Peptides against a protein of PDB entry 4QMF. Designs and how they scored, part 38

Target 1, 175 residues: chain A of PDB entry 4QMF
Amino acid sequence: ESSFMTLFPKYRESYLKTIWNDVTRALDKHNIACVLDLVEGSMTVKTTRKTYDPAIILKARDLIKLLARSVPFPQAVKILQDDMACDVIKIGNFVTNKERFVKRRQRLVGPNGNTLKALELLTKCYILVQGNTVSAMGPFKGLKEVRRVVEDCMKNIHPIYHIKELMIKRELAKR

## One batch from the design tools (peptide; made by RFdiffusion4, then SolubleMPNN)

Design b2_p13_4_s4 (from b2_p13_4, 5 letters changed)
Fold by OpenDDE base, seed 1:
Order: sequence, then structure tokens, then C-alpha cells
Structure b2_p13_4_s4 (fold): chain B 175 residues (1-175), chain A 13 residues (1-13)
Amino acid sequence: as target 1 above (175 residues)
Amino acid sequence: LDEELQKLSEEIL
């Protein structure tokens, strides 16, 4: 038997309560049990005697991790698909100055969200910039690229540099 | 996708 637990921020409680029946239904299809503990502020997933795929519990772990980091359920539940991977990138520890942190985080989004949208398209990933983390879902190769761009942004390398590079690489790959 | 990337590049670059 395998079990994983994740804590979630208090501000997520109302949303998680609202969607928890949907989480339960999605995990029941894979014979994974789940518990929402509102007192502790935790989500738990567990294998059961009927769990036939041992790898699905790791995806269930990733599901609750994504939900804890503000990824909406309709997107987060896609992690249960075989070809979908995810990453939760901690960005809060790269900069000591809060104002500098906010400015660098905003660069990831850009005007009208265009920088983020470009990065999503080029990496074929879903990307959510929220709080002190960036959550990403997609192919493993794309996730590696997202992590590089996100971390470099926090190190004061503007995302536009990487976007230009990714665009050039995309054009070269068409040949 | 290519057209969308082109539009985004013009807005960002």
C-alpha cells in the first residue's frame, strides 16, 4: 500500500471543497482512494486492494500537488493521462527583495499574458504562474525548457531571450 | 499555431 499527502494553503479550501467530489470520481476510476482533511488542510491519496496499476498512485500524488498550487481541476486531472507530466517550480527563493521578485515574476507573464502564452505554445505546456510557484504540465522535454526559462527569469535573464531562441530552434526543426 | 506564434513574436519582440 502506497500513500501520499500534500498540504494546501487556506485560501484554496473553498475551491477544493467544491471540486472534491470530482476528484474522488476521477480517482475511483483507477481504484485510488482520496481524503480531504479540512482541519489539517491536507489532501491524501492511497492505493487500494483493487489498484491494478502501481504507477497511477504517482499520478494521483501529482494531481493533489497541482491542486494545492492553484491549478484548476479540469486542467490538473489531465495528469492522470499516460503522456502527461508535470513540474512545480519554486520561484520564491531566487530573490530576497520582494519588489524585485514581483517584477521578475511579472516578466514571465508579460503584457496581456503574451510572454506566457508564447512560452506555452513553444514548449507545448500548460503553465500557471501563481504565488511562489510556477506549475507546468506537458511533455517532459517541454517541461525542461519551461523550468530553464522560469529559473533564468528569476536570475534576471529576460524570458524574451529564451522565447527568441525557442522560435529559432522551432524554425530549424522544420527543415 | 505558426500564425499565432508570429503574432505573438511581433507583440513581444
Scores: peptide ipSAE 0.038, ipTM 0.736, DockQ to the pose 0.113
Fold by OpenDDE base, seed 2:
Structure b2_p13_4_s4 (fold): chain B 175 residues (1-175), chain A 13 residues (1-13)
Amino acid sequence: as target 1 above (175 residues)
Amino acid sequence: LDEELQKLSEEIL
């Protein structure tokens, strides 16, 4: 039997309690057991004797990881699909200065969220910028590009450069 | 999609 656990921040507790029955129902379809521990502030997923696909536990692990990082359940649960991958990018360690961190993180979002929306469209990914992490869901190729743009942004390479590059590449691929 | 991307590009560039 395989088991995975993730911790979640206290501010996430109320939401997780609200949707946990939905999490349980989604995982029951795959005979994966799950536990929400409000004392420890953790989520656990486990295979059972009835689990048929041993690989699904890894997707369940990813599900609770995404939920811990503020991804809404209707989006996070899509990770259980075979064609869906995810990445949780830690951005809090690239700069020590808080003001610089906030400024660079805001560049990922951009005016009215348009930079982030453009990146989502170009990479075919869902992207959530929250706290010290960026969560992304989509195809592996798209996720690779998202990580590049996000990390480069924290290294003071403005996302607009990559957005232009991706737009050009898209136009070339259509012809 | 192309039109939407173009519109977004004009707003952020």
Scores: peptide ipSAE 0.060, ipTM 0.766, DockQ to the pose 0.118; fails the geometry check
Fold by OpenDDE base, seed 5:
Structure b2_p13_4_s4 (fold): chain B 175 residues (1-175), chain A 13 residues (1-13)
Amino acid sequence: as target 1 above (175 residues)
Amino acid sequence: LDEELQKLSEEIL
């Protein structure tokens, strides 16, 4: 039987404890077992003898990965849907200077979060910028676009450039 | 959706 485990940072412990019954209930519908280990700081998902769809364990793996990276449960649980994919983009290793990192990460969000909101609308993705990662959920095509914008931002290409390009492409596709 | 995107565009572009 298949099993996957992910570690989570200490600051997520209290939240994960509060929602773990909901995680269990969601996975029980697919006969996937799960364990929250507070000593190790890990989440585990496992197939059982009653698991019908063998592919659902991979989605369960993605669920705990998203939860570990601060995605709230009501959003993260949508990964169990067939049409939903996800990506966790590591952004902490593009620059060594902390101030430069913070500035570039803030550019992804923009004034009043408008840059991020525009990117979400254009790609049809959910996007969460938190810590050293960006978590995204949505269609595969949209996820590819998100990763490009996020990585380029960390490489000092301002997101507004890509947003303008995506808007133009969207308008042309409607003609 | 399109209207919201247009408003956001005016603010950030």
Scores: peptide ipSAE 0.036, ipTM 0.727, DockQ to the pose 0.111
Fold by OpenDDE base, seed 4:
Structure b2_p13_4_s4 (fold): chain B 175 residues (1-175), chain A 13 residues (1-13)
Amino acid sequence: as target 1 above (175 residues)
Amino acid sequence: LDEELQKLSEEIL
């Protein structure tokens, strides 16, 4: 039997409490047990004797990880699908200056969120920039590209450079 | 430079 636990920040408590029945129902389909501990501020997922697919626990682990990082349930639950992968990219440790951090993080989003939207489209990923992390969901290849763009952005390489590069690659692939 | 990149982004997108 396997068990995984993740902590969540206090500001997520109300939301998680609201959607936890949905989490339970989604995981019950796979015979994965789950517990929301409001005192500790944790989510736990566990295999049961009835768990048929042992690999599903890893997806359940990813589910609670995504939820802890502010990914909405309707999106996060897609991680339980076989063809869906995710990544939680820590961005808070690239710069020490808070103002610089905020500025670079904002570059990922861009005006009206257009930069992020472009990146999502080009990589076929869902991307959420929140706090000190960027959460992404999608195909493995796309996730690798997202991580590169995100980390490079925090290293002061503007996302537009990568977006242009991705666009060029896309056009070349059409030929 | 940031403004230029922003404009470029808007043009590309």
Scores: peptide ipSAE 0.036, ipTM 0.718, DockQ to the pose 0.403

Design b2_p13_5_s1 (from b2_p13_5 with I2V M9L)
Fold by OpenDDE base, seed 2:
Structure b2_p13_5_s1 (fold): chain B 175 residues (1-175), chain A 13 residues (1-13)
Amino acid sequence: as target 1 above (175 residues)
Amino acid sequence: IVEEAIKELEEEL
């Protein structure tokens, strides 16, 4: 029997309570058990005797990881699909100065969210910038590019340079 | 400059 647990921040509790029945229903289709512990502030997923695919527990682990990092359930549940991967990129440790951190994190989003939207379109990923993490969902190749852009942004390389590069690569692939 | 570049990018994508 395999089990995975993740902690979630207190501000996420209300939302997780409201969607937990939907989480349970989604995991029941795969015979994965789940528990929401409001005292500890944790989510747990477990295989059962009826779990047919042992690999699905890893996707269930990723589901609760995404939910803990503010990804909404309708998006996070897509991780249970075979063709969908995810990444949770920790961005809080690249810069010690809070003002510099906020400035660099804002560059990932850009004016009116346009930088983030452009990156999502070019990588075919969903991307959520929240707190000290960036959550991404999509094809493995796209996720690799997202991580590169996000980490480089926190290292003071502006996302626009990578976006231009990705745009050129896309145009070349269409020819 | 960056805002204009992103706007152009959104129009092309």
Scores: peptide ipSAE 0.033, ipTM 0.699, DockQ to the pose 0.154
Fold by OpenDDE base, seed 3:
Structure b2_p13_5_s1 (fold): chain B 175 residues (1-175), chain A 13 residues (1-13)
Amino acid sequence: as target 1 above (175 residues)
Amino acid sequence: IVEEAIKELEEEL
């Protein structure tokens, strides 16, 4: 039997409590058991004797990881689908100066969220920029592109340059 | 949509 646990921050408790029945129902379809521990502040997923797909437990692990990082349930639950992958990119370690960190993180979002929207469209990924992490969901190719853009942004390469590159690549792929 | 987003971003640079 396989089991995975993740901790979640206190500010997520009320939300997780509200949606936990939906989490349970989604995982029950795959015969994965789950537990929400409000005292410890943890989520656990486990295989059961009825679990027939050994790979689904890894997707369940990813589900609780995404939920812990503030991804909404209707989006996070898509990780259980085939061909859906995720990545949690830590961005807090690239810059020591708080103001510089905030400025570079804001560049990922851009004015009115336009930078983020463009990146989501080009990579076919969902992207959530929050705190010290960027959570992404989508195809593996798209996730690789997102990670590159995010990390380079924190290294002071403006996302617009990568967005232009991705557009050119998209146009070339249509031919 | 993507082209419009790029145009807006270029105007900010």
Scores: peptide ipSAE 0.035, ipTM 0.707, DockQ to the pose 0.662; fails the geometry check
Fold by OpenDDE base, seed 5:
Structure b2_p13_5_s1 (fold): chain B 175 residues (1-175), chain A 13 residues (1-13)
Amino acid sequence: as target 1 above (175 residues)
Amino acid sequence: IVEEAIKELEEEL
């Protein structure tokens, strides 16, 4: 039997308590057990004797990882679908200066969130910029593109450059 | 620039 654990920050505790029954119900359909430990600040998922698909435990691991990084449950639970992958990109280590970090992180979002929206549309991914991480969900090819744009942004390459490139590539693929 | 890009993308979808 396999188990995975993920720690979550204290500020997520209230939300996780609120949705944990929904997490339990979603995982019960696959005979995956789960535990929320409020003392340790952890989530655990485990296979049971009744678990039919051995691969679903890896998706359950990804579910709790996404929840720990502020992804809402209605979005995070989609990771249990076969066609959905995810990525959690750590962005906090690219620059030491806090002001520079905040400025570059804000470029990913852009005015009124339009930069992020454009990137989501072009990659067919869900993207959440929160704290020191960017969480993404979608097709594997789209996730690879998201990671490139996010990391390059933290390296001072403006996202608009990649958005224009992706638009051109999409137009060429339609011809 | 981004707003224009989004508009163009939405027109193509």
Scores: peptide ipSAE 0.031, ipTM 0.687, DockQ to the pose 0.085
Fold by OpenDDE base, seed 1:
Structure b2_p13_5_s1 (fold): chain B 175 residues (1-175), chain A 13 residues (1-13)
Amino acid sequence: as target 1 above (175 residues)
Amino acid sequence: IVEEAIKELEEEL
């Protein structure tokens, strides 16, 4: 038996209650059991005797991790696909000053979300900037690029530098 | 799309 548990913040409770039947249905296809504990504020996934693929429990773990970090279910459930990976990047500890943190976090999004959209397109990832974390989903190579850009942004390296680099690399790959 | 996004970012910098 393999089991994983993730805590979620109180503000996610109402949403998680709403989608939990869909979570259960998605995991039932893989014979993974799941529990939403509203008292503790936790989600649990576990293998059953009928679980065929032992590796799917790790994807189920990632699913609840993403849901806890405000990723919507229709996006988060894609983690169950074989070709999909994810990362949850902690950004809250790079700076002590709250205003500086907010400013650097906002640079990841950019005007009208254009910075984030450009980064998503270039890395072929989904990216969600929320609170003290950035959640990303996509190919492993793209996730590595996202983490670099996100962490460097929190270290005061503007995302535009990396976006230009990624664009040049993309143009070279077309030749 | 990406080129347009970069252009807008460069104008803001």
Scores: peptide ipSAE 0.035, ipTM 0.707, DockQ to the pose 0.706

Design b2_p13_5_s3 (from b2_p13_5, 4 letters changed)
Fold by OpenDDE base, seed 4:
Structure b2_p13_5_s3 (fold): chain B 175 residues (1-175), chain A 13 residues (1-13)
Amino acid sequence: as target 1 above (175 residues)
Amino acid sequence: IVEEAIEELEKEL
């Protein structure tokens, strides 16, 4: 039997407690057991003797990983679908200066969230910028593009440059 | 500049 655990920050506790019955119900469909430990601040997923698909435990692992990184349950639960992949991009280590970090992180979002929205549309991904991570969900190709844009943004390459590049590539692919 | 560029890009999406 396989088991995976993910720690979550304290500020997520109230939300996770609220949605945990929904998590349980979603995982029960796959005969995956789950535990929310409020003392430790952890989520655990486990296969059971009734787990039919051995690969679903990896998706369950990804589910709790996404939830720990502030992805809302209605979005995070989509990871259980076969065609859905995810990535959690650590952005906190690219810049030591806090102000510079905040500035570069804000560039990913842009005015009114327009930069992020454009990136989501072009990559066909869901993207959440929160804290020291960017969580993304979507097709593998899109996720690869998201990671590139996110990491380059933290390296002081403005996202708009990549957005323009992605737009050009999209137009070329239509020909 | 960036805002205008994003708006322009959004129109092309």
Scores: peptide ipSAE 0.034, ipTM 0.695, DockQ to the pose 0.160
Fold by OpenDDE base, seed 2:
Structure b2_p13_5_s3 (fold): chain B 175 residues (1-175), chain A 13 residues (1-13)
Amino acid sequence: as target 1 above (175 residues)
Amino acid sequence: IVEEAIEELEKEL
């Protein structure tokens, strides 16, 4: 029997309580058990005797990881699909200065969210910038590029340069 | 939709 647990921040508790029945229903289709512990502030997923696919527990682990990082349930539940991967990129440790951190994190979003939207379109990923993490969902190749752009942004390489590179690569692939 | 969005972004770059 395999089990995975993740902690979630207190501000996420109210939302998780409201959607937990939907989480349970989604995991029941795969015979994965789940528990929301409001005292500890944790989510747990477990295989059962009826779990027929041992690999699905890893996707269930990823589901609770995404939910803990503010990804909404309708998006996060897509991780249970075979063709969907995810990444949670920690961005809080690249810069010690809070003002510099906020400035670099804002560059990932850009004016009116246009930078983030461009990156999502070019990588075919969903991307959520929240707190000290960036959560991404999509094809493995796209996720690799998202991580590169996000980490480089925190290292003071502006996302616009990577976006231009990705746009050129896309145009070349269509010809 | 995606191609149109990319085209608009190219104008802003």
Scores: peptide ipSAE 0.028, ipTM 0.673, DockQ to the pose 0.167
Fold by OpenDDE base, seed 5:
Structure b2_p13_5_s3 (fold): chain B 175 residues (1-175), chain A 13 residues (1-13)
Amino acid sequence: as target 1 above (175 residues)
Amino acid sequence: IVEEAIEELEKEL
């Protein structure tokens, strides 16, 4: 039997308590057990004797990882679908200067969130910029594109450059 | 610039 654990920050505790029954119900459909430990600040998922699909435990691991990084449950639970992958990109270690970090992180979002929206549309991914991480969900090819744009942004390459490139590639693929 | 890009993208979808 396999188990995976993920720690979560204290500020997520209230939300996780609120949705944990929904997490339990979603995982019960696959005979995956789960535990929320409020003392340790952890989530655990485990296979049981009744678990039919051995691969679903890896998706359950990804579910709790996404929840720990502030992804809402209605979005995070989609990771249990076969066609959905995810990525959690650490962005906090690219620059030491806090002001520079905040400025570059804000470029990913852009005015009124338009930069992020454009990137989501072009990659067919869900993207959440929160704290020191960017969480993404979608097709594997789209996730690779998201990671490239996010990391390059933290390296001072403006996202608009990649957005224009992705638009051109999309136009060429339609011809 | 981004707004224009989104507008053009939405026309194609």
Scores: peptide ipSAE 0.030, ipTM 0.674, DockQ to the pose 0.084
Fold by OpenDDE base, seed 3:
Structure b2_p13_5_s3 (fold): chain B 175 residues (1-175), chain A 13 residues (1-13)
Amino acid sequence: as target 1 above (175 residues)
Amino acid sequence: IVEEAIEELEKEL
């Protein structure tokens, strides 16, 4: 039997409590057991004797990881689908100066979220910029592109340059 | 949509 646990921050408790029945129902379809521990502040997923797909537990692990990082349930639950992958990119370690960190993180979002929207469209990923992490969901190719853009942004390469590159690549792929 | 987003971003550079 396989089991995975993740901790979640206190500010997520009320939300997780509200949606936990939906989490349970989604995982029950795959015969994965789950537990929400409000005292410890943890989520656990486990295989059961009825679990027939050994790979689904890894997707369940990813589900609770995404939920812990503020991804809404209706989006996070898509990780259980085939061909859906995720990545949690830590961005807090690239810059020591708080103001510089905030400025570079804001560049990922851009004015009115336009930078983020463009990146989501080009990579076919969902992207959530929150705190010290960027959570992404989508195809592996798209996730690789997102990670590159996010990390380079924190290294002071403006996302617009990558967005232009991705647009050119998209146009070339249509031919 | 993507082209429009790029145009807006270029204005900020």
Scores: peptide ipSAE 0.035, ipTM 0.702, DockQ to the pose 0.668; fails the geometry check

Design b2_p13_5_s4 (from b2_p13_5 with I2V M9L E11K)
Fold by OpenDDE base, seed 3:
Structure b2_p13_5_s4 (fold): chain B 175 residues (1-175), chain A 13 residues (1-13)
Amino acid sequence: as target 1 above (175 residues)
Amino acid sequence: IVEEAIKELEKEL
């Protein structure tokens, strides 16, 4: 039997409590057991004797990881689908200066979220920029592109340059 | 949509 646990921050408790029945129902379809521990502040997923797909537990692990990082349930639950992958990119370690960190993180979002929207469209990924992490969900190719853009942005390469590159690549792929 | 987003981003550079 396989089991995975993740801790979540206190500010997520009320939300997780509200949606936990939905989490349980989604995982029950795959015969994965789950536990929400409000005292410890943890989520656990476990295989059961009825679990027939050994790979689904890894997707369940990813589900609770995404939920812990503030991804809404209706989006996070898509990780259980085939061909859906995720990535949690730590961005807090690239810059020591707080103001510089905030400025570079804001560049990922852009004015009115336009930068983020463009990146989501080009990579076919969902992207959530929050705190010290960027959470992404989508195809592996798209996730690789997102990670490059995010990390380079924190290294002071403006996302617009990558967005232009991705557009050119998209146009070339249509031919 | 993507082209429009790029145009807006280019204005910020």
Scores: peptide ipSAE 0.047, ipTM 0.728, DockQ to the pose 0.681; fails the geometry check
Fold by OpenDDE base, seed 5:
Structure b2_p13_5_s4 (fold): chain B 175 residues (1-175), chain A 13 residues (1-13)
Amino acid sequence: as target 1 above (175 residues)
Amino acid sequence: IVEEAIKELEKEL
């Protein structure tokens, strides 16, 4: 039997308590057990004797990882679908200067969130920029594109460059 | 620039 654990920050505790019954119900459909430990600040998922699909435990691992990084439950639970993958991109280590970090992180979002919206549409991914991480969910090809744009942004390559490139590629693929 | 890009993308969807 397999188990996976993920730690979560204290500020997520209240939300996780609120939705944990929904997490339990979603995982019960696959005979995956789960535990919320408020003392340690951890989430655990485990296979049981009744677990039919051995691969679902890896998706359950991804579910708790996404929840720990502030992804809302209604979005995070979609990871249990076969066609959905995810990525959690650490962005906090690219620059030491806090002001530079904040400025580059804000470029990913853009005015009124329009930069992020454009990137989501072009990659067919859900993207959440929060704290020191960017969480993404979608097709594997789209996730690779998201990671490239996010990392390059933290390396001072403006996202608009990649958005234009993705638009051109999409137009060429339609011809 | 991004707003224009989004507008054009939405026309194609």
Scores: peptide ipSAE 0.034, ipTM 0.696, DockQ to the pose 0.083
Fold by OpenDDE base, seed 4:
Structure b2_p13_5_s4 (fold): chain B 175 residues (1-175), chain A 13 residues (1-13)
Amino acid sequence: as target 1 above (175 residues)
Amino acid sequence: IVEEAIKELEKEL
């Protein structure tokens, strides 16, 4: 039997407690057990003797990982679908200066969230910028593009450059 | 500049 655990920050506790019954119900469909430990601040997923698909535990692992990084349950639960992949991109270590970090992180979002929305549309991904991570969900190709844009943004390459590049590539693919 | 560029790009999406 396989088990995976993910720690979550304290500020997520109230939300996770609120949605945990929904998490349990979603995982029960796959005979995956789950535990929310409010003392430790952890989520655990486990296979059971009734788990039919051995691969679903890896998706369950990804589910709790996404939830820990502030992805809302209605979005995060989509990871259980076969065609859905995810990535959690750590952005906190690219810049030591806090102000510079905040500035570069904000560039990912852009005015009114338009930069992020454009990136989501072009990559066909869901993208959440929160804290020291960017969580993304979607097709593998799109996720690869998201990671590139996100990491380059933290390296001071403005996202708009990549958005333009992605648009050009999209147009070329239509020909 | 960036805001205008994003708006323009959004129209092309």
Scores: peptide ipSAE 0.038, ipTM 0.719, DockQ to the pose 0.159
Fold by OpenDDE base, seed 2:
Structure b2_p13_5_s4 (fold): chain B 175 residues (1-175), chain A 13 residues (1-13)
Amino acid sequence: as target 1 above (175 residues)
Amino acid sequence: IVEEAIKELEKEL
């Protein structure tokens, strides 16, 4: 029997309570048990005797990981699909200065969120910038590129340079 | 420059 647990921040509790029945229903289809512990502030997923696919528990682990990092349920639940992967990129440790951190994190979003939208379109990923993490969902190749752009941005390489590169690559692939 | 590139990208995708 396999089990995974993740902690969530207090500000996420209200939302998780409201959607937990939907989480339970989604995981029941795969015979995965789940528990929301409001005292500890944790989510747990477990295989059962009826779990027929042992690999689905890893996707369930990823589901609760995404939910803990503010990904909304309708998006996060897509991780249970075979063709969907995810990544949670920790960005809080690249820069010690808070003002510099906020400035670099804002560059990922850009004016009116346009930089982030462009990156999502080019990589075919969903991307959420929240707090000290960037959560991404999509094809493995796209996720690899998202991580590169995000980490480089925190290292003071502006996302526009990668976006231009991705645009050129896409244009070349259409010809 | 960035905004124009993004606008063009949104039209093509």
Scores: peptide ipSAE 0.036, ipTM 0.707, DockQ to the pose 0.093

